# Peptides against a protein of PDB entry 2AKA, part 24

Target 1, 299 residues: chain A of PDB entry 2AKA
Amino acid sequence: MEDLIPLVNRLQDAFSAIGQNADLDLPQIAVVGGQSAGKSSVLENFVGRDFLPRGSGIVTRRPLVLQLVNSTTEYAEFLHCKGKKFTDFEEVRLEIEAETDRVTGTNKGISPVPINLRVYSPHVLNLTLVDLPGMTKVPVGDQPPDIEFQIRDMLMQFVTKENCLILAVSPANSDLANSDALKIAKEVDPQGQRTIGVITKLDLMDEGTDARDVLENKLLPLRRGYIGVVNRSQKDIDGKKDITAALAAERKFFLSHPSYRHLADRMGTPYLQKVLNQQLTNHIRDTLPGLRNKLQSQL

## One batch from the design tools (peptide; aimed at target 1 L7)

Design b2_p15_2 (made by RFdiffusion4)
Pose (drawn by RFdiffusion4):
Structure b2_p15_2 (pose): chain A 299 residues (1-299), chain P 15 residues (1-15)
Amino acid sequence: as target 1 above (299 residues)
Amino acid sequence: SADLEAALDAIDTLL
């Protein structure tokens, strides 16, 4: 049903101002990744426009509830900017930065208050993700020293919930067994039943190695599987993001790599969007029947 | 809130 994701979108809007309550548990996807995993590029490739804050280290300092709605037209709106339509995605980036600074005292710390961004685009399927601060060790920023723990604690508030699906994002050019995202997913989902794996930067692996065993779901098995992507950034004449060319380059990569050509139809951003739309819809279908009564008791 | 009530009514209608 094309209606389930929109229904939960209304619930997320309604609960955006309701503070943390460990018992409230909406069906949704939380995006978890180490700061080197490239999780912003995954989201920007869904949208086809650069729109996320840039900087060293942390990009998301408040949870970003990103609601992507397939549309013939292309624009964005923030719940906190009633009625305003954003058509220039640079302004969308600037609003994320401004609304975040409005809340965060230190210009580098984090807050649990969400930003609710809805994007209408021909480049997206109906899909909703909650992007969360990336994980890191060295608090190289400017306050606070326990920032690693504050981030982990915020992630745990989301992903310890049973209805929270985990989109664990890991770069291929690293030790995947040591992935921060997969490790934290294992701490709360030991059976791997509600974690969806994303492997980025496949084109950056060392010569003569590949990630076939993980992509085939053999090395680090997850029930919901892994999906590989690459960010082969292409810019148009004006120096801006060209998503059609970037997606074609990604498709060429998987078709031409001897280790991946047999999986190409199950890799890449378009396929990832399809999979997330499907899994999120089925998950909502599964959890909605008990939802109204459960919510009353938990509020 | 009114928005929450409307969303819960929408669930009842759907089911």

Design b2_p15_2_s1 (made by RFdiffusion4, then SolubleMPNN; from b2_p15_2, 6 letters changed)
Fold by OpenDDE base, seed 1:
Structure b2_p15_2_s1 (fold): chain B 299 residues (1-299), chain A 15 residues (1-15)
Amino acid sequence: as target 1 above (299 residues)
Amino acid sequence: SAELEEALEEIEKLL
């Protein structure tokens, strides 16, 4: 079972090489959420490294196919520069920015053309995620006035696929009923069959409020449920707080919080990673026979 | 096409 995710990674790479990325409904997890919902922080917490572009506004401007591979060594590789091993994750960030700018130009526009990044690490489970641009309503810089719709259309290319699971990232310190992630997920998955809810910013909720009903799957039921996480604050990021220390603080948060203590074993980034690995593996297993038949019919 | 064929063969080995 552990080899199914690497197999799909090879398929993704092969399809990327032939330009057919949009035509094959590969089993995958698309990550969706509003700007500043905490998507990038969740992904970085899986790797234990700061490697994603940061800034104000739309940071992710191309889909990032992030292939996490459990390995004895730690390094990253891009499909667009095969043979170059990155051991400095700052260089990984710079390469993502450079490759994004190469395709989109300086106007901060978006492109549907994925960046394929593989990260080998002893600290990750096998997991592939497609990080998508954050949903926004406000154009920044030289972005076109319709950038909101361009992002939405790009997200729809992924999340409408039947074999696409949706990791819907929503901040707890905002009205969940207004969650851009859950809105788009509900549009394409009205029965909540393909959607996994991630609730971020639980530590930033107003005193006397909690997301217990959400996390218990009582407010907006998803078949795959919700997982709460606590990311580093912007102050912690600016202060270069270690991700390992942040994960320990996250565990402490859930264990110490009266509303979440009973859920603590089913919360946090390490649990999310395990769940995603398991769900993706099972999803691949269930979809591969159909994919095989489709591929055979095209040859 | 060769990469797809190889990938298909790998899928078939796992099924």
Scores: peptide ipSAE 0.097, ipTM 0.775, DockQ to the pose 0.639
OpenDDE base, seeds 2, 3, 4, 5: peptide ipSAE 0.074, 0.095, 0.091, 0.072; ipTM 0.761, 0.763, 0.765, 0.752

Design b2_p15_2_s2 (made by RFdiffusion4, then SolubleMPNN; from b2_p15_2, 5 letters changed)
Fold by OpenDDE base, seed 1:
Structure b2_p15_2_s2 (fold): chain B 299 residues (1-299), chain A 15 residues (1-15)
Amino acid sequence: as target 1 above (299 residues)
Amino acid sequence: SAELEEALQEIDELL
């Protein structure tokens, strides 16, 4: 079972090389969320490194197929530059930015063409995620006036696929009923069968409020449930607070919070990573027979 | 096509 995610990674790479990524319903997890929902921080917390583009507005402008692979060594590789091993994750960030700009130009537009990034690390579980552009309502800079719809259309290319699981990232300090992530997930998965809810910014909720009902799956029920996480604050990021220290603080947050203490063992980034690994592995196993038959019919 | 065939063989080995 441990080799199922790496197998799908090889399939993803093979299909990317032939330009057919859009046509195959590969078992995958698409990450969706509004701008500033904390998507990038969740992904970086899995790796334990700062490696994703940062900034105001739309930061992710191409789908990022992030393949996490448990390994004795720590390095990254891009499919577009095979053979180059990145050990400095700042260089990984710069390469993502450069490769994004190469395709989108200087207008900060978006492209549906994925970037494939594989990260080998002893600190990760095998996990593949597709990070998608953050949903926005406001064009910035030279972005086209219809950028909201372009992003939506791009997301729909992934999340409409039956074999796509949806990691819906929503901030707790905003009205969950207005969550762009949960809204798009409900549109394509009305029964909540493919959606995993991630609730960020639990530490930024107003005093006397909590997301207990959400996390207990009582408010907007998802079959796969919700997992709360606490990311580094912008101040912590700017201060270069260590991710390992942030993960310890996250654990302390859940254990010490009266509303979340009873859920603490089913919350936080390490638990999320474990759940995603397990769910993806099981999902691959369940979908592989159908995928095999489809592939054989195309040969 | 060769990479796809190899991937299919790997799938067959896991199933």
Scores: peptide ipSAE 0.222, ipTM 0.828, DockQ to the pose 0.652
OpenDDE base, seeds 2, 3, 4, 5: peptide ipSAE 0.205, 0.194, 0.196, 0.183; ipTM 0.822, 0.823, 0.822, 0.818

Design b2_p15_2_s3 (made by RFdiffusion4, then SolubleMPNN; from b2_p15_2, 7 letters changed)
Fold by OpenDDE base, seed 2:
Structure b2_p15_2_s3 (fold): chain B 299 residues (1-299), chain A 15 residues (1-15)
Amino acid sequence: as target 1 above (299 residues)
Amino acid sequence: SSALEQTLAQIDELL
């Protein structure tokens, strides 16, 4: 069973090389959410490194297929530059930015063509995620006026696939009924069968309010439930606060909070990573026979 | 076709 995620990674790489990525319903997890919902911070917390583009507006402008591989060594590799090992994660960030700009131009446009990044680390579980552009309503700078719809259409190419699990990232300090992530998830998964809820910014909720009912799966029930996380603040990121220290603070937050203490062992980034690894592995096992039959029929 | 066949063979080893 431990080899199922690496197998799907090889499938993803092979299909990317033949240009068929859009047509194949590969078992995967797509990460969706509004701008500044904390998607990129969740992914960086899995790796324990700052390596994703940062900035105002649409930060992720191409799908990022992030393949995490447990290894004794720590390095990154891109599919578009095979044989180059990155050990500096600032260089990884710069390569994502450069490769994004190469395809989209400088006008902050979007492209549905994925970037494939593999990260080897002793600190990760085997896990593959597709980071998708953040949903927005307001174009910024030279973005086309229809950028909201372009992002939505691109997201729909992933999340409409039956074998796609949806990691719906929503901030707790905003109205969850209005969450862009939960809205798009409900549109394509009305029964909540493929959606995993992530609730960020629990530490930024108004005093005397909590997301307990959401985290207990009582408000907007998902079959796969909700997991709360606490990411670094933008100030903490700018101040280069260590991710390990942030993960310890997250654990302390859940353990010390009256509304979340009883859930603390089923919350936080390390638990989320474990759950996603298990759910992806199980999902691959369940979908692989059907995928095999489809592939065989194309021969 | 060869890459697809190799991929199918790898799937078959895991099923």
Scores: peptide ipSAE 0.183, ipTM 0.837, DockQ to the pose 0.543
OpenDDE base, seeds 1, 3, 4, 5: peptide ipSAE 0.167, 0.166, 0.175, 0.149; ipTM 0.824, 0.833, 0.838, 0.831

Design b2_p15_2_s4 (made by RFdiffusion4, then SolubleMPNN; from b2_p15_2, 8 letters changed)
Fold by OpenDDE base, seed 1:
Structure b2_p15_2_s4 (fold): chain B 299 residues (1-299), chain A 15 residues (1-15)
Amino acid sequence: as target 1 above (299 residues)
Amino acid sequence: SEELEKTLQEIEELL
């Protein structure tokens, strides 16, 4: 069953090479959320490495197809530079930035052309995610005045597809009714069939408040439910706090919190990774027969 | 196209 994700990865790579990525409804998980919702931190916590671009404003400016592959060795490979193995994840970050700038130019624009990154690691489960630009309302720097709409249009190219699952990343320290992630998910998945909710920043909620009702799937029900996570603070990131230590702190947070203790075994980054692996594997199994029939009719 | 064909064959073997 774990071999289905690598199989779809090969399909993704093959279709990327022929420029048809936009037209194929491959089983995938698109990651959506507002700027600073914690999307990049969730992905880095899966790998256990700092490797995604960081900064103010729109950091992700191209879709990043992140293919996590369980392996005995740890390294990364890009589809655009085949044969180069990256063992330094800082170099991975720099390559993402360079390849983004190569296509978008200096104006910090966006491009719908994906970057395909494969990460081999003994610390990951097989999992493919498409990291999408963070939704924003305010252009920064030399960004076009319609950047909000350009981002939305880009996201819609992924999330409108029937075989696309949606990882909706929403911060707990903001009103969920105003969650950009949940809004876009509800627009394209009104019945909540394709959406998995991730609630970040649970550690940053005001004293006397909690997200228990959300995490228990009582406030805004999703068929696939919600998973709470605790990411490193910006101070922890700047201080180069180890991700392994952060994962231990996350576990401690859920176990010690009176509102979340009873949910602790169904919360946190390791559980999220497991759920996403299972969800994606099952989704691939369900969709592959239909995909095969479509592809056979085109060959 | 060759890579796509190979991948399709692998899908057929797994299904």
Scores: peptide ipSAE 0.039, ipTM 0.721, DockQ to the pose 0.654
OpenDDE base, seeds 2, 3, 4, 5: peptide ipSAE 0.033, 0.025, 0.024, 0.034; ipTM 0.713, 0.697, 0.691, 0.714; seed 5 fails the geometry check

Design b2_p15_3 (made by RFdiffusion4)
Pose (drawn by RFdiffusion4):
Structure b2_p15_3 (pose): chain A 299 residues (1-299), chain P 15 residues (1-15)
Amino acid sequence: as target 1 above (299 residues)
Amino acid sequence: SAAVTAALDDVDDFL
């Protein structure tokens, strides 16, 4: 049903101003990744426009509830900017930065208050993800020293919930067994039943190595599987993001790599969007029947 | 809140 994701979108809007309550548990996907995993690039490739804050280290300092709605037209709206339509995605980026600074005292710390961004686009399937601060060790920023723990604690508030699916994002050019995202997913989902793996930067692996065993779901098995993507950024004449060319380059990569050609139809951003739309819809279908009664008891 | 009530009404209608 094309209606399940929109229904939960209204619930997320309604609960955006309701503070943390460990018992409230909406069906949704939380995006978890180490700071080096390239999780912003994954989201920007869904949208086809650069729109996320840029900077060293942390990009998401407040949870971003990103609601992507397939549309013939292309614009964005924030729940906190009633009625305003954003058509220039640079302004979308600037609003994320401004609304975040409005809340965060230090210009580098984090807050649990979400930003609710809805994007209508021909480049997206109906899908909703909650992007969360990336994980890191060295608090190299400017306050606070325990920032690693504050981030981990905020992530745990989301992913310890049973109805929270985990989109664990890891770069291929690293030790995947040491992935911050997969490790935290294992801490709360030991059976790997509600974690969806994403492997980025496949084109940046060392010469003569590949990630076939992980992509085939053999090395670090997850029930919901892994999907690989690459960010082969292409710019148009104006120096702006060209998503059609970037997706074609990604498709060329998988078709031409001897280790991946047999999986190409199950890799890449378009396929990832399809998979997330499907799994999120089925998950909502599964959890909605008990939802109304359960919410009344938890509020 | 009013927003929560309205959203739950949508869930009731849907079901």

Design b2_p15_3_s1 (made by RFdiffusion4, then SolubleMPNN; from b2_p15_3, 7 letters changed)
Fold by OpenDDE base, seed 2:
Structure b2_p15_3_s1 (fold): chain B 299 residues (1-299), chain A 15 residues (1-15)
Amino acid sequence: as target 1 above (299 residues)
Amino acid sequence: SPEVQAALAELDAFL
């Protein structure tokens, strides 16, 4: 069963090489959420490395196809730079920034052309995610005034596909009914069949409030449910707090919290990674018969 | 492309 995700990765790479990526309804997980919702921190916590662009405003400006592959070695490879193995994850971050700027230019615009990054690591499960630009309503710097709509249109190219699962990332310290991630997911998946909820910033909720009803799937029911996570604080990120220490703190948070203790074994980043691997593997298996027919019709 | 053909052959071998 572990071979299905690598098989789809080879299909993704092959179709990327021929320029046909836009029309392929490949089984994948698109990551959606508002700016600062914690998407990048969730992805970095899977790898155990700081490797994504950071900053104010729109950090992700191109779709990032992140292919995690369990391996005995730790390194990264880009599809646009075949044969170069990156072992320094700061160089990976710089390459994402450089390759983004190469296509978008200096105006901090967006492009729908994916960056394909494969990360081999002993610390990951086989998992492919498409990190998408964070939803925003406010243009920053030289961004076009319609940047909100450009981002929305880009997201819709992925999330409207029937074989696309949606990882909807929402912060707990904001009104969940107003979550940009859950709004876009509900627009394209009104029955909540393709959406997995991730609730971040549970540690930043006001005293006397909790997200228990959300995490128990009682407030806004999703068929695939919700998983709570605790990311590093901005202070912890700026202080270069180790991700392993952050994952231990996350586990301690859920175990010690009165509202979440009973859910603690179904919460946190390691559990999220397992669930995503299983759900993607099952989704690939279910879609493979239809995928063959689609692939044959495109050749 | 040879890469597409190889990937399709792997898919066909799995199905």
Scores: peptide ipSAE 0.188, ipTM 0.830, DockQ to the pose 0.778
OpenDDE base, seeds 1, 3, 4, 5: peptide ipSAE 0.181, 0.185, 0.187, 0.169; ipTM 0.822, 0.825, 0.823, 0.819

Design b2_p15_3_s2 (made by RFdiffusion4, then SolubleMPNN; from b2_p15_3, 6 letters changed)
Fold by OpenDDE base, seed 1:
Structure b2_p15_3_s2 (fold): chain B 299 residues (1-299), chain A 15 residues (1-15)
Amino acid sequence: as target 1 above (299 residues)
Amino acid sequence: SAEVQAALELLDEFL
């Protein structure tokens, strides 16, 4: 079976090079969630490296097209600096920050212009995600007072596309009914056909509470369901806890938790990565014929 | 049109 994800990566690269927002609804997964929902941690857990900007406030300020490619070698490449191979993932983080600041300026503004990052690794499945700015209600620094709406409008450019799958990242230690991720997903996907729920911070829920009904798809049903994950705590991050060790702890969490043990084989970051790879591959297969026909009609 | 053509060529390699 031909690997369709690398094909879409080449299409994405080709369209990005043209600088036109080609109205091409490419099959993709957009990652949405509130600020501090754990989006960046989920993506880093796929790679097994710390490589995304971190901090308080709006961290992701441009769309990040993250192309994960299974390879025997481990390195990263940016589309904006072709031929430079990054083997230090801290340098990858710094390049994202620098390239963000180059376009947005010093005011911590946002830009809809994507950064295209390809990561080759033996530890990843082929997967392409678009990391989007975290939804926030609070402007930080010199951000305009309407920054919430600017972020929302940026997200809408991606999630309104019919071929866009939505990875809705919501923290379990917050009211799911008020999840910014699920709210925006419900607005553009009212039938829950394109949305995959990710529930983070399951380890930070109050004692005697659980997200079982959510994870069992009983509370807010999505056709594609929910996957729970456990990211590194801020203490674990500050303590430089290895992601591999964190993934083992995540597995242990689900296996040992009374409310989640029966779901444990359908939870955690490795399962999420597998599901996303499969769903994206199938989605590409289903959408490419229509995309081809659309393109052919434009000649 | 050149972009559309290039995209079609890429697609035709796999479809």
Scores: peptide ipSAE 0.243, ipTM 0.863, DockQ to the pose 0.528
OpenDDE base, seeds 2, 3, 4, 5: peptide ipSAE 0.236, 0.234, 0.225, 0.218; ipTM 0.860, 0.858, 0.858, 0.859

Design b2_p15_3_s3 (made by RFdiffusion4, then SolubleMPNN; from b2_p15_3, 7 letters changed)
Fold by OpenDDE base, seed 5:
Structure b2_p15_3_s3 (fold): chain B 299 residues (1-299), chain A 15 residues (1-15)
Amino acid sequence: as target 1 above (299 residues)
Amino acid sequence: SEAVEKALAELDAFL
């Protein structure tokens, strides 16, 4: 069953090559959330490398199809740069930035055209995620005044698909009722069948407050539940704090916190990665017969 | 496309 994700990766690559990637309802996980919700940090924690663009405002400006592949070797490959192996993840970051700017220009605009990145690593489970631009309300720099709607429309191209799972990333230090991620998820998945909640910034909550009711699936119930994570702070990221050390600190956080100790085995980035691998694998299995029939009808 | 045909053949091996 672990081979189902690589199979879908080959389908994604094939469809990207023929320009049909947007029209096919491939089983995938779209990552949604407001700006600074911690989406990119969650993805970097899966890889154990700093490789995503950083900065103020909209960081992700094109969909990033991130294909994680468990391998004995560690390297990255882009679909737009076939045959080039990247072993320096700083070069991966620079390539994402360059390829983004090539299509969007330097005005911090967005494009719906995906970047396809495959990461081989011994430290990852097989997992494919589509990182989407963070939802924003305020244009920055030379961004179009309608950038909020452009982002929303782009997200809707992914999250409206029946075979799309939604990884809704929300910060705990903000009102969850106002979560952009959960709002868009509720709009397209009103029964909460396709949505997985991720709660970030649990370490940044005010003293005497906690997200226990959220994490216990009591506040805004999702069929697939919620998983809490603790990401590196922006200071830790800028200071190049090791992700392995951050994952150890995350584990310690959940184990030591009185409100989360009882949930600690069902929290944190490693558990999230495992759950996403399992849910994606199962989702692929359930959707493959229908996908096959659709593909056969297009031949 | 040949790529889609190959992908379908792979799918059929798993179904």
Scores: peptide ipSAE 0.199, ipTM 0.824, DockQ to the pose 0.750
OpenDDE base, seeds 1, 2, 3, 4: peptide ipSAE 0.182, 0.191, 0.193, 0.178; ipTM 0.831, 0.826, 0.826, 0.822

Design b2_p15_3_s4 (made by RFdiffusion4, then SolubleMPNN; from b2_p15_3, 7 letters changed)
Fold by OpenDDE base, seed 5:
Structure b2_p15_3_s4 (fold): chain B 299 residues (1-299), chain A 15 residues (1-15)
Amino acid sequence: as target 1 above (299 residues)
Amino acid sequence: SEAVQKALELLDEFL
């Protein structure tokens, strides 16, 4: 059976080439969350490589269409530089930064124009995600004073689409009821049909507190549920802590934590990858007939 | 558009 996710990737690439990305309701997963919620860390954990821009403030300033493809080889390629294979993921990071700055300038502005990155790896499941700018209230650098609204408007272009699944990334060490990710998801998906909750920073919760009620889908129910993850700390990232070691530590965290041990097999980055692959595959299968009809009507 | 046609052709391979 030909993989449905690679098919949608080819569709995405074809539509990106003609500038119609905004008008097509392709089955996809948009990643939303506040600044520093851990979105980029989740994506890097999927690849097992450090490849996303780092820094304070709004790091993701353009939508990043991240196409993960299971392959026997490990390399990345960008749609904007076809034919170049990147085997050094630091070069991938630099290319994202350079391509972002090329369009947005040095003012830390945002652009709705996606970067399309495909990563081939034996360590990934087929998965396509759209990493979106982190929601923020405070402009940094030369950002416009309305940057919060610009980001929100950009996110709305993705998350309002009926065929868009929403990966809502929320830190556990903040009030989850006031999560920017869950708030925007609830606005556009009031029935919680399209939203998958990711809870980060579970290891940074105050002693005697836990997110068990959230992870058990009892506090803010989503049809697709919640998955807890433990990302590398900024100190771990700066110290170049290996992602494989971090994933082992994540597994240990869930297994050893009294509030999460019973959920441990349905938590962590590897489980999240599996769930997202399955959810996206099923979602593609369900939406492709409607997409075909829509495309036929546009001839 | 040519892209829509290509997209339909791609979809027809799988549907």
Scores: peptide ipSAE 0.329, ipTM 0.889, DockQ to the pose 0.518
OpenDDE base, seeds 1, 2, 3, 4: peptide ipSAE 0.327, 0.328, 0.327, 0.325; ipTM 0.886, 0.886, 0.886, 0.885

Design b2_p15_4 (made by RFdiffusion4)
Pose (drawn by RFdiffusion4):
Structure b2_p15_4 (pose): chain A 299 residues (1-299), chain P 15 residues (1-15)
Amino acid sequence: as target 1 above (299 residues)
Amino acid sequence: TAVETALEDVDTFLS
């Protein structure tokens, strides 16, 4: 049903101002990744526009509830900016930065108060993800020293919940067994039943190596599987993001790589969108029947 | 008020 994701979108809007309550458990996807995993590029490739804050280290300092709605027209709206329509995605980026600084005292710390961004676009399927601060060790920023723990604690508040599906994002040019995202997913989902794996930067692996065993779901098995993507950034005449060319380059990569050509139809951003739309819809279908009664008891 | 309105949508949907 094309209606399940929109229904949960209204619930997320309603609960955006309700503080942390460990018992509240909406069906949703939390995006988890180490700071080096490229998780922003995955989201920007869904949207086809650069719109996320840029900077060294942390990009998301407040949970971003990103609601993507397939549309003939292209615009964005924030729940905190009633009625305003954003058509220039640079302004969307600037609003994310401003609303975040409005809340965070130090210009580098984090807050649990979500920003609710809805994007209407022909480039997206109906899909909702909650992007969370990326993980890192060296608090190289400017306050606080325990920042690694504050981030981990915020992630745990989301992903310890049973109805929270985990989109674990890991770069292929690293030791995947040591992936921060997959490790934290294992701590709360030991059976790997509610974690969806995303492998980025496949085009950056060392010469003569590949990630076939992980992509085939053999090395680090997850029930919901892995999807690989690459960010082959292309810019148009004006120097801005060209998503059609970027997606074609990604498609060319998978079709031409001897290790991946047989999986190409199950790799790439369009396929990832399809998979997330499908899994999120089925998950909502599964959890909605008991939801109304359960919410009353938990509020 | 926003939570009540959202729950009314859930009730209507399930009915």

